# Ledger of designs, part 19: peptides against a protein of PDB entry 3HTU

Target 1, 75 residues: chain A of PDB entry 3HTU
Amino acid sequence: RRPEEWGKLIYQWVSRSGQNNSVFTLYELTNGEDTEDEEFHGLDEATLLRALQALQQEHKAEIITVSDGRGVKFF

## One batch from the design tools (peptide; aimed at target 1 E62 G71 K73)

Design b2_p20_1_s1 (made by RFdiffusion4, then SolubleMPNN; from b2_p20_1, 12 letters changed)
Fold by OpenDDE base, seed 1:
Structure b2_p20_1_s1 (fold): chain B 75 residues (1-75), chain A 20 residues (1-20)
Amino acid sequence: as target 1 above (75 residues)
Amino acid sequence: MKKKIEELLEKAKKLVEEKE
């Protein structure tokens, strides 16, 4: 899958689960309990980041970078 | 590990609040 396709899957989950406007760490998205049954669970961080960047271009997410890690807010 | 994740999440949330 292309990063854009992964982004679509991730955003669909966010939307379907009613978690828009929520903030996640990158770890939570791919390693958290809430996404264990999702196709993107276990996705490598590099690909995840590219997927989120694609969503960011579409104004569906905003990547948050802090000194000790990164998170993302979905819209 | 969970504590660190929670700390990061809290920092991220604060960052969002600061930028809004």
Scores: peptide ipSAE 0.067, ipTM 0.620, DockQ to the pose 0.891
OpenDDE base, seeds 2, 3, 4, 5: peptide ipSAE 0.066, 0.066, 0.033, 0.066; ipTM 0.621, 0.626, 0.582, 0.622

Design b2_p20_1_s2 (made by RFdiffusion4, then SolubleMPNN; from b2_p20_1, 12 letters changed)
Fold by OpenDDE base, seed 2:
Structure b2_p20_1_s2 (fold): chain B 75 residues (1-75), chain A 20 residues (1-20)
Amino acid sequence: as target 1 above (75 residues)
Amino acid sequence: KKEEIEKLLEEAKKKVEEEE
């Protein structure tokens, strides 16, 4: 899958689960219990980041860089 | 790992609030 395709899957999950405006760590998205049944669970961080960057370009997400890691807010 | 995630979430939420 292309990063844009992964982004679509991720955003679909966010929307369908009613978690828009929520903040996640990158770890939570791909390794958390809440996404265990999703196709993107276990996705490598590099590909995840590219997927989120694609969503960011579409104004559907904002990647947040903190002192000790990264997170993302979905819109 | 849980404690680390909690710290990251707090920092991330703080940044979102600061940017808004």
Scores: peptide ipSAE 0.079, ipTM 0.614, DockQ to the pose 0.906
OpenDDE base, seeds 1, 3, 4, 5: peptide ipSAE 0.072, 0.072, 0.071, 0.077; ipTM 0.603, 0.610, 0.607, 0.614

Design b2_p20_1_s3 (made by RFdiffusion4, then SolubleMPNN; from b2_p20_1, 12 letters changed)
Fold by OpenDDE base, seed 5:
Structure b2_p20_1_s3 (fold): chain B 75 residues (1-75), chain A 20 residues (1-20)
Amino acid sequence: as target 1 above (75 residues)
Amino acid sequence: MKEKEKELLEKAKKLVEEKE
């Protein structure tokens, strides 16, 4: 899958689960309990980041970078 | 969730709040 396709799957989960306007760490998205049954669970962080960047271009997410990691807010 | 990730989450939430 292309990053954009992963982004779509991730955003679909966010929308379906009513998680819009929520903030996640990148780890939570791919390693958290809430996404264990999702196709993107276990996705490598590099690909995840590209997927989120694609969503960011569509104003569906905002990547948050701090000194010790990264998070993301979905809209 | 790793304790380190928990800390990051709090920082991320704070950053979002600051931008609003």
Scores: peptide ipSAE 0.108, ipTM 0.662, DockQ to the pose 0.860
OpenDDE base, seeds 1, 2, 3, 4: peptide ipSAE 0.106, 0.106, 0.097, 0.108; ipTM 0.658, 0.656, 0.656, 0.659

Design b2_p20_1_s4 (made by RFdiffusion4, then SolubleMPNN; from b2_p20_1, 10 letters changed)
Fold by OpenDDE base, seed 2:
Structure b2_p20_1_s4 (fold): chain B 75 residues (1-75), chain A 20 residues (1-20)
Amino acid sequence: as target 1 above (75 residues)
Amino acid sequence: MKEEREKLLEKAKEKVKEEE
């Protein structure tokens, strides 16, 4: 799958699960309990970041960077 | 992990306030 395709799957989960307007660390998106049954669970961080960047271009997400980690806010 | 999440939440809230 292309990063844009992963982004679509991730955002579909966000919408279906009512997680719009919520914040996640990159780790809990792909390794957390809430996404254990999703196709993108276990996705490598590099591909995840590219997927989220694609969503950010569409104004569906905002990547947040702090001194000791990264996360994302979905809209 | 929990500490990182809290820092991200704080950062997110700050950005929301900047947009308002």
Scores: peptide ipSAE 0.102, ipTM 0.634, DockQ to the pose 0.412
OpenDDE base, seeds 1, 3, 4, 5: peptide ipSAE 0.067, 0.093, 0.096, 0.091; ipTM 0.603, 0.628, 0.628, 0.616

Design b2_p20_2 (made by RFdiffusion4)
Pose (drawn by RFdiffusion4):
Structure b2_p20_2 (pose): chain A 75 residues (1-75), chain P 20 residues (1-20)
Amino acid sequence: as target 1 above (75 residues)
Amino acid sequence: YEHVTPEDIEELEEKFAAER
């Protein structure tokens, strides 16, 4: 599955729950306790990073760099 | 950043600290 297909699924999960301006760590998206029964749970951080970069090009997300890791804000 | 606020950065730092 390509980066942008994960990107569409990630974006849909965020939009439907009312988290349209929420900030997430990349870890908690693929490994957190809220996303356990989500389809993208277990996705590697490299592919997730690319899916997020695709969303950022669509102005749907902004990747945040915080020293020892990564986060993202959705719009 | 374009739409990220200082509060967002603080919240993210707290999440990273909780995950550690």

Design b2_p20_2_s1 (made by RFdiffusion4, then SolubleMPNN; from b2_p20_2, 12 letters changed)
Fold by OpenDDE base, seed 4:
Formats: C-alpha cells, structure tokens, sequence
Structure b2_p20_2_s1 (fold): chain B 75 residues (1-75), chain A 20 residues (1-20)
C-alpha cells in the first residue's frame, strides 16, 4: 500500500471508532490494543509517518513532536 | 479552524510518559 492508502485506512478507523480523544501517540496507533484488529497494526513507524503526512496535507491531521516522542491529532 | 491546542500537547505528553 502507498502511504496515502494507509492514511485512508487510519483515518477511516479514527472516524468510525467514535473516539472522543483524537490525540494519539504514533506508538498506540500501530502497537496499541485499540488497533489490534486493524490492518495498520504493526505498521512500521516510517510508513506510518508518511501516511500521517499525507493526511496532514489534506488537513485531516497534524503531526505533533515533543521531547519524548511524536503523536498526531486527527481532525 | 483546525489546530493543535496546548491541551492536546499535554495529552500527548501524558501518553508518552506512560510509555516510558
């Protein structure tokens, strides 16, 4: 899959899950229990980042970088 | 308007601390 395709799957999950908290660490997206049944679970962080960057270009997400790591907010 | 707030940052920091 291309990064854009991964981004679509991720965003679909965010939208369908109905979660009230739209801020995630990159780790919990690919390694968390909440995404165990998703195709993107276990996705390498580099590919995940590219997927999120694609969403960011569409104004559907913003990647957040802090001292202890990275995360993302979905819109 | 879509943007990241300070509250969002704090939420992220909290989650990252839990991963340590």
Amino acid sequence: as target 1 above (75 residues)
Amino acid sequence: MKYVTQEDIEKLKKKLEELK
Scores: peptide ipSAE 0.730, ipTM 0.926, DockQ to the pose 0.684
OpenDDE base, seeds 1, 2, 3, 5: peptide ipSAE 0.725, 0.725, 0.727, 0.729; ipTM 0.925, 0.925, 0.925, 0.926

Design b2_p20_2_s2 (made by RFdiffusion4, then SolubleMPNN; from b2_p20_2, 13 letters changed)
Fold by OpenDDE base, seed 4:
Structure b2_p20_2_s2 (fold): chain B 75 residues (1-75), chain A 20 residues (1-20)
Amino acid sequence: as target 1 above (75 residues)
Amino acid sequence: MKYVTQEDIEKLKKMLEELK
């Protein structure tokens, strides 16, 4: 899958999950229990970042970088 | 308007701290 395609899957999950929190660590997106059954579970961080960057270009997400790691906010 | 707030940043920091 292309990064854009991964982004679509991720965003669909966020949209359909019904979760009230829209801020995630990159780790929990690919390694968390909440996404265990998703196709993007286990996705390498590099590919994940590219996927999120694609969403970012569409104003659907913003990657956040802090001292202890990275996360993302979905809109 | 879509943007990251300071509250979002603090939330993320806490989440990352929990991973340590």
Scores: peptide ipSAE 0.643, ipTM 0.903, DockQ to the pose 0.654
OpenDDE base, seeds 1, 2, 3, 5: peptide ipSAE 0.636, 0.635, 0.636, 0.641; ipTM 0.902, 0.901, 0.901, 0.903

Design b2_p20_2_s3 (made by RFdiffusion4, then SolubleMPNN; from b2_p20_2, 12 letters changed)
Fold by OpenDDE base, seed 5:
Structure b2_p20_2_s3 (fold): chain B 75 residues (1-75), chain A 20 residues (1-20)
Amino acid sequence: as target 1 above (75 residues)
Amino acid sequence: SKYVTEEDIQLLKEKLEKLK
């Protein structure tokens, strides 16, 4: 899958689960219990980041970088 | 609106601390 395709799957999950406007760490998106049954569970961070960057270009998310790591807020 | 608040930042920091 292309990054854009992964982004679509991730955003669909966020929307369907009613978690828009929520903040996530990159880890919990791909390794958390809440996404255990999703196709993107276990996705490597590099690919995840590219997927999120694609969503960011669409104004559907904003990647947040702090000293202890990165996260993302979905809109 | 589509923006990140200080509260969002703090929440993220808390989550990241728990991962250490």
Scores: peptide ipSAE 0.733, ipTM 0.925, DockQ to the pose 0.700
OpenDDE base, seeds 1, 2, 3, 4: peptide ipSAE 0.730, 0.727, 0.723, 0.731; ipTM 0.924, 0.923, 0.921, 0.924

Design b2_p20_2_s4 (made by RFdiffusion4, then SolubleMPNN; from b2_p20_2, 10 letters changed)
Fold by OpenDDE base, seed 5:
Structure b2_p20_2_s4 (fold): chain B 75 residues (1-75), chain A 20 residues (1-20)
Amino acid sequence: as target 1 above (75 residues)
Amino acid sequence: MKHVTQEDLEELKEKLKKLK
């Protein structure tokens, strides 16, 4: 899958689960319990980041970088 | 307007702290 395709799957999950406007760590998106049954579970962080960057270009997400790591807010 | 709030940042920091 292309990053944009992964981004679509991720955003669909966020929307369907009613978690728009929520903040996630990158880890919990791909390794958390809430996404265990999703196709993107276990996705490597590099590919995840590219997927989120694609969503960011569409103004559907904002990647957040702080001292202790990275996360993302979905809109 | 779509934006990240200070509350969002604090929540993220707390989540990241728990991972370490």
Scores: peptide ipSAE 0.723, ipTM 0.921, DockQ to the pose 0.691
OpenDDE base, seeds 1, 2, 3, 4: peptide ipSAE 0.715, 0.711, 0.715, 0.714; ipTM 0.919, 0.917, 0.918, 0.918

Design b2_p20_3 (made by RFdiffusion4)
Pose (drawn by RFdiffusion4):
Structure b2_p20_3 (pose): chain A 75 residues (1-75), chain P 20 residues (1-20)
Amino acid sequence: as target 1 above (75 residues)
Amino acid sequence: EEEFQEELKEEAEEEAERRE
């Protein structure tokens, strides 16, 4: 599955729950306890980073760099 | 490891507020 197909799925989960301005760690998206029964749970951080970059190009997300890791804000 | 993840989440939220 390509980066942007994960991006669409990641975006849909965020939009439907009312988290349209929520900030997330990349870890919590693929390994957190809220996303356990989500389809993208277990996705590697490299593919997740690319899917997020595709969303950023569509102005649907902003990647945040915080020293020892990565996070993201969705719009 | 759980404490590290909580700290990282707090720092991501603070950086997002600074960018606004």

Design b2_p20_3_s1 (made by RFdiffusion4, then SolubleMPNN; from b2_p20_3, 12 letters changed)
Fold by OpenDDE base, seed 1:
Structure b2_p20_3_s1 (fold): chain B 75 residues (1-75), chain A 20 residues (1-20)
Amino acid sequence: as target 1 above (75 residues)
Amino acid sequence: SEEKLKELLEKAKKKAKELE
């Protein structure tokens, strides 16, 4: 899958599960309990980041970078 | 630690919004 495709899957989950406006760490998106049954669970961080960047371009997410890590807020 | 990071991210987002 292309990053954009992963982004689509991720955002679909966000929308369907009512997680809009929620903030996630990159870790909990791919390793958290809430996404255990999702196709993107276990996705490598590099690919995840690219997927989120694609969503960011569509104004569906905003990647937050701090000194101790990164996260994302979905809209 | 994940919870702490999440809190920091949320705070960072709010801070960024306030600075805009």
Scores: peptide ipSAE 0.121, ipTM 0.645, DockQ to the pose 0.340
OpenDDE base, seeds 2, 3, 4, 5: peptide ipSAE 0.119, 0.115, 0.109, 0.120; ipTM 0.643, 0.639, 0.663, 0.645

Design b2_p20_3_s2 (made by RFdiffusion4, then SolubleMPNN; from b2_p20_3, 11 letters changed)
Fold by OpenDDE base, seed 4:
Structure b2_p20_3_s2 (fold): chain B 75 residues (1-75), chain A 20 residues (1-20)
Amino acid sequence: as target 1 above (75 residues)
Amino acid sequence: KEEELKRLKEEIEKKAKELE
């Protein structure tokens, strides 16, 4: 899959999961319990970032960088 | 690692809130 295709899958999960929290660490998305059954679980960080950047271009997400790492906010 | 991720999440949430 291409990064933008991964982005689509990730955003679909976010949209359909019914979660009340739209903020995630990158680790939560690919290694968290909530995504264990998702196709993108275990996705490498480099590909994940490219996927999220694709979503960011569509204003569907914003990558957040802090001192200890990165996360993402979905819109 | 759990506490590390927790701290990271808190920092991300703080910054995310600032973006609102």
Scores: peptide ipSAE 0.583, ipTM 0.884, DockQ to the pose 0.875
OpenDDE base, seeds 1, 2, 3, 5: peptide ipSAE 0.583, 0.577, 0.573, 0.583; ipTM 0.883, 0.881, 0.880, 0.883

Design b2_p20_3_s3 (made by RFdiffusion4, then SolubleMPNN; from b2_p20_3, 11 letters changed)
Fold by OpenDDE base, seed 5:
Structure b2_p20_3_s3 (fold): chain B 75 residues (1-75), chain A 20 residues (1-20)
Amino acid sequence: as target 1 above (75 residues)
Amino acid sequence: MEEKRKELLEKAKKKAEELE
């Protein structure tokens, strides 16, 4: 899958689960309990980041970068 | 990792508030 396709799957999960406006660490999205049954669980962080960047361009997410890690807010 | 995750999450949430 391309990053954009992963982004679509991730955002679909966000919408279906009512997680809009929620904040996640990148680790939570791919390693967290809430996404264990999702196809993107276990996705490498590099690909995840590209997927989120695609969503960000669509104004569906905002990547948050801090000194010790990264997170994302979905809209 | 959990403690680090929590700290990052708090920082992220704080940052998110600034984006609203």
Scores: peptide ipSAE 0.124, ipTM 0.672, DockQ to the pose 0.861
OpenDDE base, seeds 1, 2, 3, 4: peptide ipSAE 0.119, 0.115, 0.112, 0.078; ipTM 0.662, 0.658, 0.656, 0.613; seed 4 fails the geometry check

Design b2_p20_3_s4 (made by RFdiffusion4, then SolubleMPNN; from b2_p20_3, 12 letters changed)
Fold by OpenDDE base, seed 1:
Structure b2_p20_3_s4 (fold): chain B 75 residues (1-75), chain A 20 residues (1-20)
Amino acid sequence: as target 1 above (75 residues)
Amino acid sequence: MKKKLEELLKKAREKAKERE
């Protein structure tokens, strides 16, 4: 899959999961319990970042970058 | 720094829940 295709799957989960949180660390998004049954669980961070960057271009997410880590807020 | 990020994100999640 292309990064933008992964982004689509991730955003679909965010939109349809019914969970009342929209902010994640990159780790909990691909390694957390909430996404264990999703196709993107275990996705490498490099591909994840590119997927999120694609979503960011569409104003569907905002990547938060600080030293020693990154997170994301979905809209 | 990683811990700080996680704490900030946790607060952001909690704030979002309070708004719903």
Scores: peptide ipSAE 0.115, ipTM 0.640, DockQ to the pose 0.218
OpenDDE base, seeds 2, 3, 4, 5: peptide ipSAE 0.112, 0.100, 0.112, 0.101; ipTM 0.640, 0.641, 0.638, 0.632

Design b2_p20_4 (made by RFdiffusion4)
Pose (drawn by RFdiffusion4):
Structure b2_p20_4 (pose): chain A 75 residues (1-75), chain P 20 residues (1-20)
Amino acid sequence: as target 1 above (75 residues)
Amino acid sequence: EEEEEKLEDEEEVEEKLEEE
């Protein structure tokens, strides 16, 4: 599955829950306790990072760099 | 205002990373 197909799925989960301006760590998206039964749970950070970059190009997400890791804000 | 919002976001990510 390509980066942008994960991106669409990630974006749909965020939009439907009312988290349209929420900030997430990349870890909690693929490994957190809220996304356990989500389809993208267990996705590696590299592919997740590319899926997020595709969303950022669509102005649907902004990747945040916080010293020892990564996060993301969705729009 | 945009700079302050980015700084709040960065602090929130830092807190979550510490919890993890």

Design b2_p20_4_s1 (made by RFdiffusion4, then SolubleMPNN; from b2_p20_4, 9 letters changed)
Fold by OpenDDE base, seed 3:
Structure b2_p20_4_s1 (fold): chain B 75 residues (1-75), chain A 20 residues (1-20)
Amino acid sequence: as target 1 above (75 residues)
Amino acid sequence: MKEEERKKDEEKVREKLKEL
C-alpha cells in the first residue's frame, strides 16, 4: 500500500470509531489495544509517518512533535 | 490551530508518552 492509502484506512477508523479525544501518540495507532483489529496495526513508524503526512496535506491531521516523541491530532 | 489549543494538545501527547 502507498502511504496515502494507509492514511485513508487510518482516517476511516478515526471517523467511524468515535473517540473521546482526537489526539493519539504514533505508538497508540499501531500498537494500541484500540487498533488491534485494524489492518494498520503493527505498521512501521516510518510508513505511518508518511501516511499521516499525506493526511496533513489534506488538513485532516496535524502531527505534533514534543521532546519525548510525536503524536497526531485528527480533524 | 490556536496557540492555546496546541499547547493543550502537546501536553496530552506528553502525558500519553509517559505511559510508555
Scores: peptide ipSAE 0.668, ipTM 0.904, DockQ to the pose 0.774
OpenDDE base, seeds 1, 2, 4, 5: peptide ipSAE 0.657, 0.661, 0.667, 0.663; ipTM 0.895, 0.902, 0.898, 0.897

Design b2_p20_4_s2 (made by RFdiffusion4, then SolubleMPNN; from b2_p20_4, 11 letters changed)
Fold by OpenDDE base, seed 4:
Structure b2_p20_4_s2 (fold): chain B 75 residues (1-75), chain A 20 residues (1-20)
Amino acid sequence: as target 1 above (75 residues)
Amino acid sequence: SEAEERRRDEEIVRERLKKL
């Protein structure tokens, strides 16, 4: 899959899951319990980052960088 | 403000990273 295709799958999950939180660490997206049944579970962080960057270009997400790692806010 | 929201979001990420 292309990064934008992964981004679509991720955003679909965010939109349909009904979760209250819109902010995630990158680790939570690919390794968390909430995404165990998703195709993007276990996705390498580099590919995930590219997917999120694609969403960011669409103003659907904002990547948050802090000293200890990265997260993302979905809009 | 937008800046305050960004700071809050960053803090949320920091707190979640501590749990890893």
Scores: peptide ipSAE 0.726, ipTM 0.928, DockQ to the pose 0.844
OpenDDE base, seeds 1, 2, 3, 5: peptide ipSAE 0.724, 0.724, 0.725, 0.725; ipTM 0.927, 0.927, 0.927, 0.927

Design b2_p20_4_s3 (made by RFdiffusion4, then SolubleMPNN; from b2_p20_4, 9 letters changed)
Fold by OpenDDE base, seed 4:
Structure b2_p20_4_s3 (fold): chain B 75 residues (1-75), chain A 20 residues (1-20)
Amino acid sequence: as target 1 above (75 residues)
Amino acid sequence: SEEEELEKDKKKVEEKLKEL
């Protein structure tokens, strides 16, 4: 899959999950319990980042960088 | 503001990272 295709899958999951918090760590998306059944579970961080960057270009996500790692907010 | 919201989001990410 292309990064934008991964981004679409991730965004669809976020949109359909009905979660109350739109902020995630990158680890939560690919290694968390909540995504164990998703195709993007276990996705390498480099590909994940590119996927999120694609969403960011569409103003559907914002990648957040802090001292101890990265996260993302979905819109 | 956008800046304030980003800072709040950063804090949320930081808190989540503490759980790891």
Scores: peptide ipSAE 0.656, ipTM 0.902, DockQ to the pose 0.855
OpenDDE base, seeds 1, 2, 3, 5: peptide ipSAE 0.654, 0.654, 0.654, 0.654; ipTM 0.901, 0.901, 0.901, 0.900

Design b2_p20_4_s4 (made by RFdiffusion4, then SolubleMPNN; from b2_p20_4, 10 letters changed)
Fold by OpenDDE base, seed 5:
Structure b2_p20_4_s4 (fold): chain B 75 residues (1-75), chain A 20 residues (1-20)
Amino acid sequence: as target 1 above (75 residues)
Amino acid sequence: MKEEELKKDKEIVRKKLEEL
């Protein structure tokens, strides 16, 4: 899958689960309990980041970088 | 507005990362 395709899957999950306007760590998205049944569970961080960057370009997400790691907010 | 929101979001991320 292309990053944009992964982004679509992730955003679909966010929307379906009512998690819009929520903040996640990258780890939560790919390793969290809430996404265990999602196709993107276990996705490597590099690919995840590219997917989120694609969503960010569409103004559907904002990647948040702090000293200890990264997170994302979905819109 | 955006700056304050970003500040809050960053804090949320920081707190979540501390839980790892």
Scores: peptide ipSAE 0.578, ipTM 0.868, DockQ to the pose 0.925
OpenDDE base, seeds 1, 2, 3, 4: peptide ipSAE 0.570, 0.572, 0.577, 0.572; ipTM 0.864, 0.873, 0.875, 0.872

Design b2_p20_5 (made by RFdiffusion4)
Pose (drawn by RFdiffusion4):
Structure b2_p20_5 (pose): chain A 75 residues (1-75), chain P 20 residues (1-20)
Amino acid sequence: as target 1 above (75 residues)
Amino acid sequence: VTLSSSPEREAVLEAWEEAH
């Protein structure tokens, strides 16, 4: 599955829960306790990072750099 | 929908607020 297909699925989960301006760590998206029964749970950070970069190009997400890791804000 | 919170997420939010 390509980066942008994961990106669509990630974006849909965020939009439907009312988290349209929420900030997430990349870890919590693929390994957190809220996304356990989500389809993207277990996705590697490299593919997730690319899926997020595709969303950023569509102005649907902003990747945040915080010293020892990564996060993201969705719009 | 309410989601769980963590200090790591709070630190990411603080860094984003400072950048903007």

Design b2_p20_5_s1 (made by RFdiffusion4, then SolubleMPNN; from b2_p20_5, 12 letters changed)
Fold by OpenDDE base, seed 5:
Structure b2_p20_5_s1 (fold): chain B 75 residues (1-75), chain A 20 residues (1-20)
Amino acid sequence: as target 1 above (75 residues)
Amino acid sequence: MELSTSEETERVREELEKRS
């Protein structure tokens, strides 16, 4: 899958599960309990970041970088 | 010293919650 395709799957999950306007760390998205049954669970962080960047271009997500790591807010 | 994954996640989450 392309990063854009991963982004679509991630955002579909966000919408279906009612996680819009929620904040996640990158680790939580791919390694957390909430996404264990999702196809993107276990996705490498580099590909995840590219997927989220694609969503960010569509104004569906905002990547937040802090000194200790990164997270994302979905809209 | 390197933090555990769980400790890092919690720290990042707290920081993100402040910004969001």
Scores: peptide ipSAE 0.125, ipTM 0.634, DockQ to the pose 0.159
OpenDDE base, seeds 1, 2, 3, 4: peptide ipSAE 0.105, 0.115, 0.119, 0.117; ipTM 0.607, 0.629, 0.644, 0.630

Design b2_p20_5_s2 (made by RFdiffusion4, then SolubleMPNN; from b2_p20_5, 14 letters changed)
Fold by OpenDDE base, seed 5:
Structure b2_p20_5_s2 (fold): chain B 75 residues (1-75), chain A 20 residues (1-20)
Amino acid sequence: as target 1 above (75 residues)
Amino acid sequence: MELSTSEEIKEVEKKLKELE
């Protein structure tokens, strides 16, 4: 899958679960309990970041960078 | 597109700190 395709799957999950306007760490998205049954669970961080960047270009997400790592807010 | 609030940014920082 291309990053854009992963982004679509991730955003679909966010929407289906009603978590728009919520913030997550990258770890929560790929290693958290809430996404255990999702195809993107276990996705490598590099690919995840590219997927989120694709969503950011569509104004569907904002990547938050802090000293300890990165997170993301979905819109 | 909306921007993350300072509180939301702090929430991310808190979560990351808890992971470490």
Scores: peptide ipSAE 0.501, ipTM 0.854, DockQ to the pose 0.097
OpenDDE base, seeds 1, 2, 3, 4: peptide ipSAE 0.488, 0.493, 0.497, 0.494; ipTM 0.850, 0.850, 0.853, 0.853

Design b2_p20_5_s3 (made by RFdiffusion4, then SolubleMPNN; from b2_p20_5, 12 letters changed)
Fold by OpenDDE base, seed 2:
Structure b2_p20_5_s3 (fold): chain B 75 residues (1-75), chain A 20 residues (1-20)
Amino acid sequence: as target 1 above (75 residues)
Amino acid sequence: MKLSTSEEVEKVKKVYEERT
């Protein structure tokens, strides 16, 4: 899958689960209990980041970078 | 040290609110 395709899957999950406007750590998305049954569970962080960047270009997400971690807010 | 998922989330959320 291309990053854009992963982004689509991730955003679909966010939307279906009613978690728009929520903030996640990158770890939560790929390693959290809430996404265990999702295709993107276990996705490597590099690919995840590219997927989120694709969503960011569509104004569907905003990547948050802090000194001790990174997260993302979905819209 | 690696922050717990919960602590990391809280930190990220806090920073986000401060920046926006």
Scores: peptide ipSAE 0.189, ipTM 0.714, DockQ to the pose 0.296
OpenDDE base, seeds 1, 3, 4, 5: peptide ipSAE 0.092, 0.119, 0.138, 0.124; ipTM 0.638, 0.643, 0.655, 0.646

Design b2_p20_5_s4 (made by RFdiffusion4, then SolubleMPNN; from b2_p20_5, 13 letters changed)
Fold by OpenDDE base, seed 3:
Structure b2_p20_5_s4 (fold): chain B 75 residues (1-75), chain A 20 residues (1-20)
Amino acid sequence: as target 1 above (75 residues)
Amino acid sequence: MELSTSEEIKKVEKALKEKS
């Protein structure tokens, strides 16, 4: 899958689960209990970041960078 | 485009710190 395709799957989950306006660490998104049944569970961080960047271009997410890593807010 | 609040940024920072 292309990053854009992963982004689509991720955002579909966000919408279905009512997680709009929620904030996650990248780890929570791909390794958390809430996403265990999703296809993107276990996705490598590099690909995840590219997927989120695609969503960011569509104004559907904002990547948050802090001193100890990154997170994301979905809209 | 809506921006993250200070509280949301702190949430991310806290979670990352605890995980590391």
Scores: peptide ipSAE 0.280, ipTM 0.781, DockQ to the pose 0.114
OpenDDE base, seeds 1, 2, 4, 5: peptide ipSAE 0.225, 0.255, 0.141, 0.218; ipTM 0.725, 0.765, 0.673, 0.739

Design b2_p20_6 (made by RFdiffusion4)
Pose (drawn by RFdiffusion4):
Structure b2_p20_6 (pose): chain A 75 residues (1-75), chain P 20 residues (1-20)
Amino acid sequence: as target 1 above (75 residues)
Amino acid sequence: HVTDEDVEELEEKLEEEEEE
């Protein structure tokens, strides 16, 4: 599955729950306790990063760099 | 766009993950 297809699914999960301006770590998206029964749970960080970059090009997300890791804000 | 409050919230989350 390509980066942008994950991106669509990641974006849909965020939009439907009312988290349209929420901040997430990349880890908690693929490994957190809120996304355990989500389809993208277990996705590797590299593919996740690319899916997020595709969303950022669509102005649907902004990737945050915080020293020892990565996060993202959705719009 | 991202604000200082958003960066601080993210930092707290990352610290919590490290502690686990």

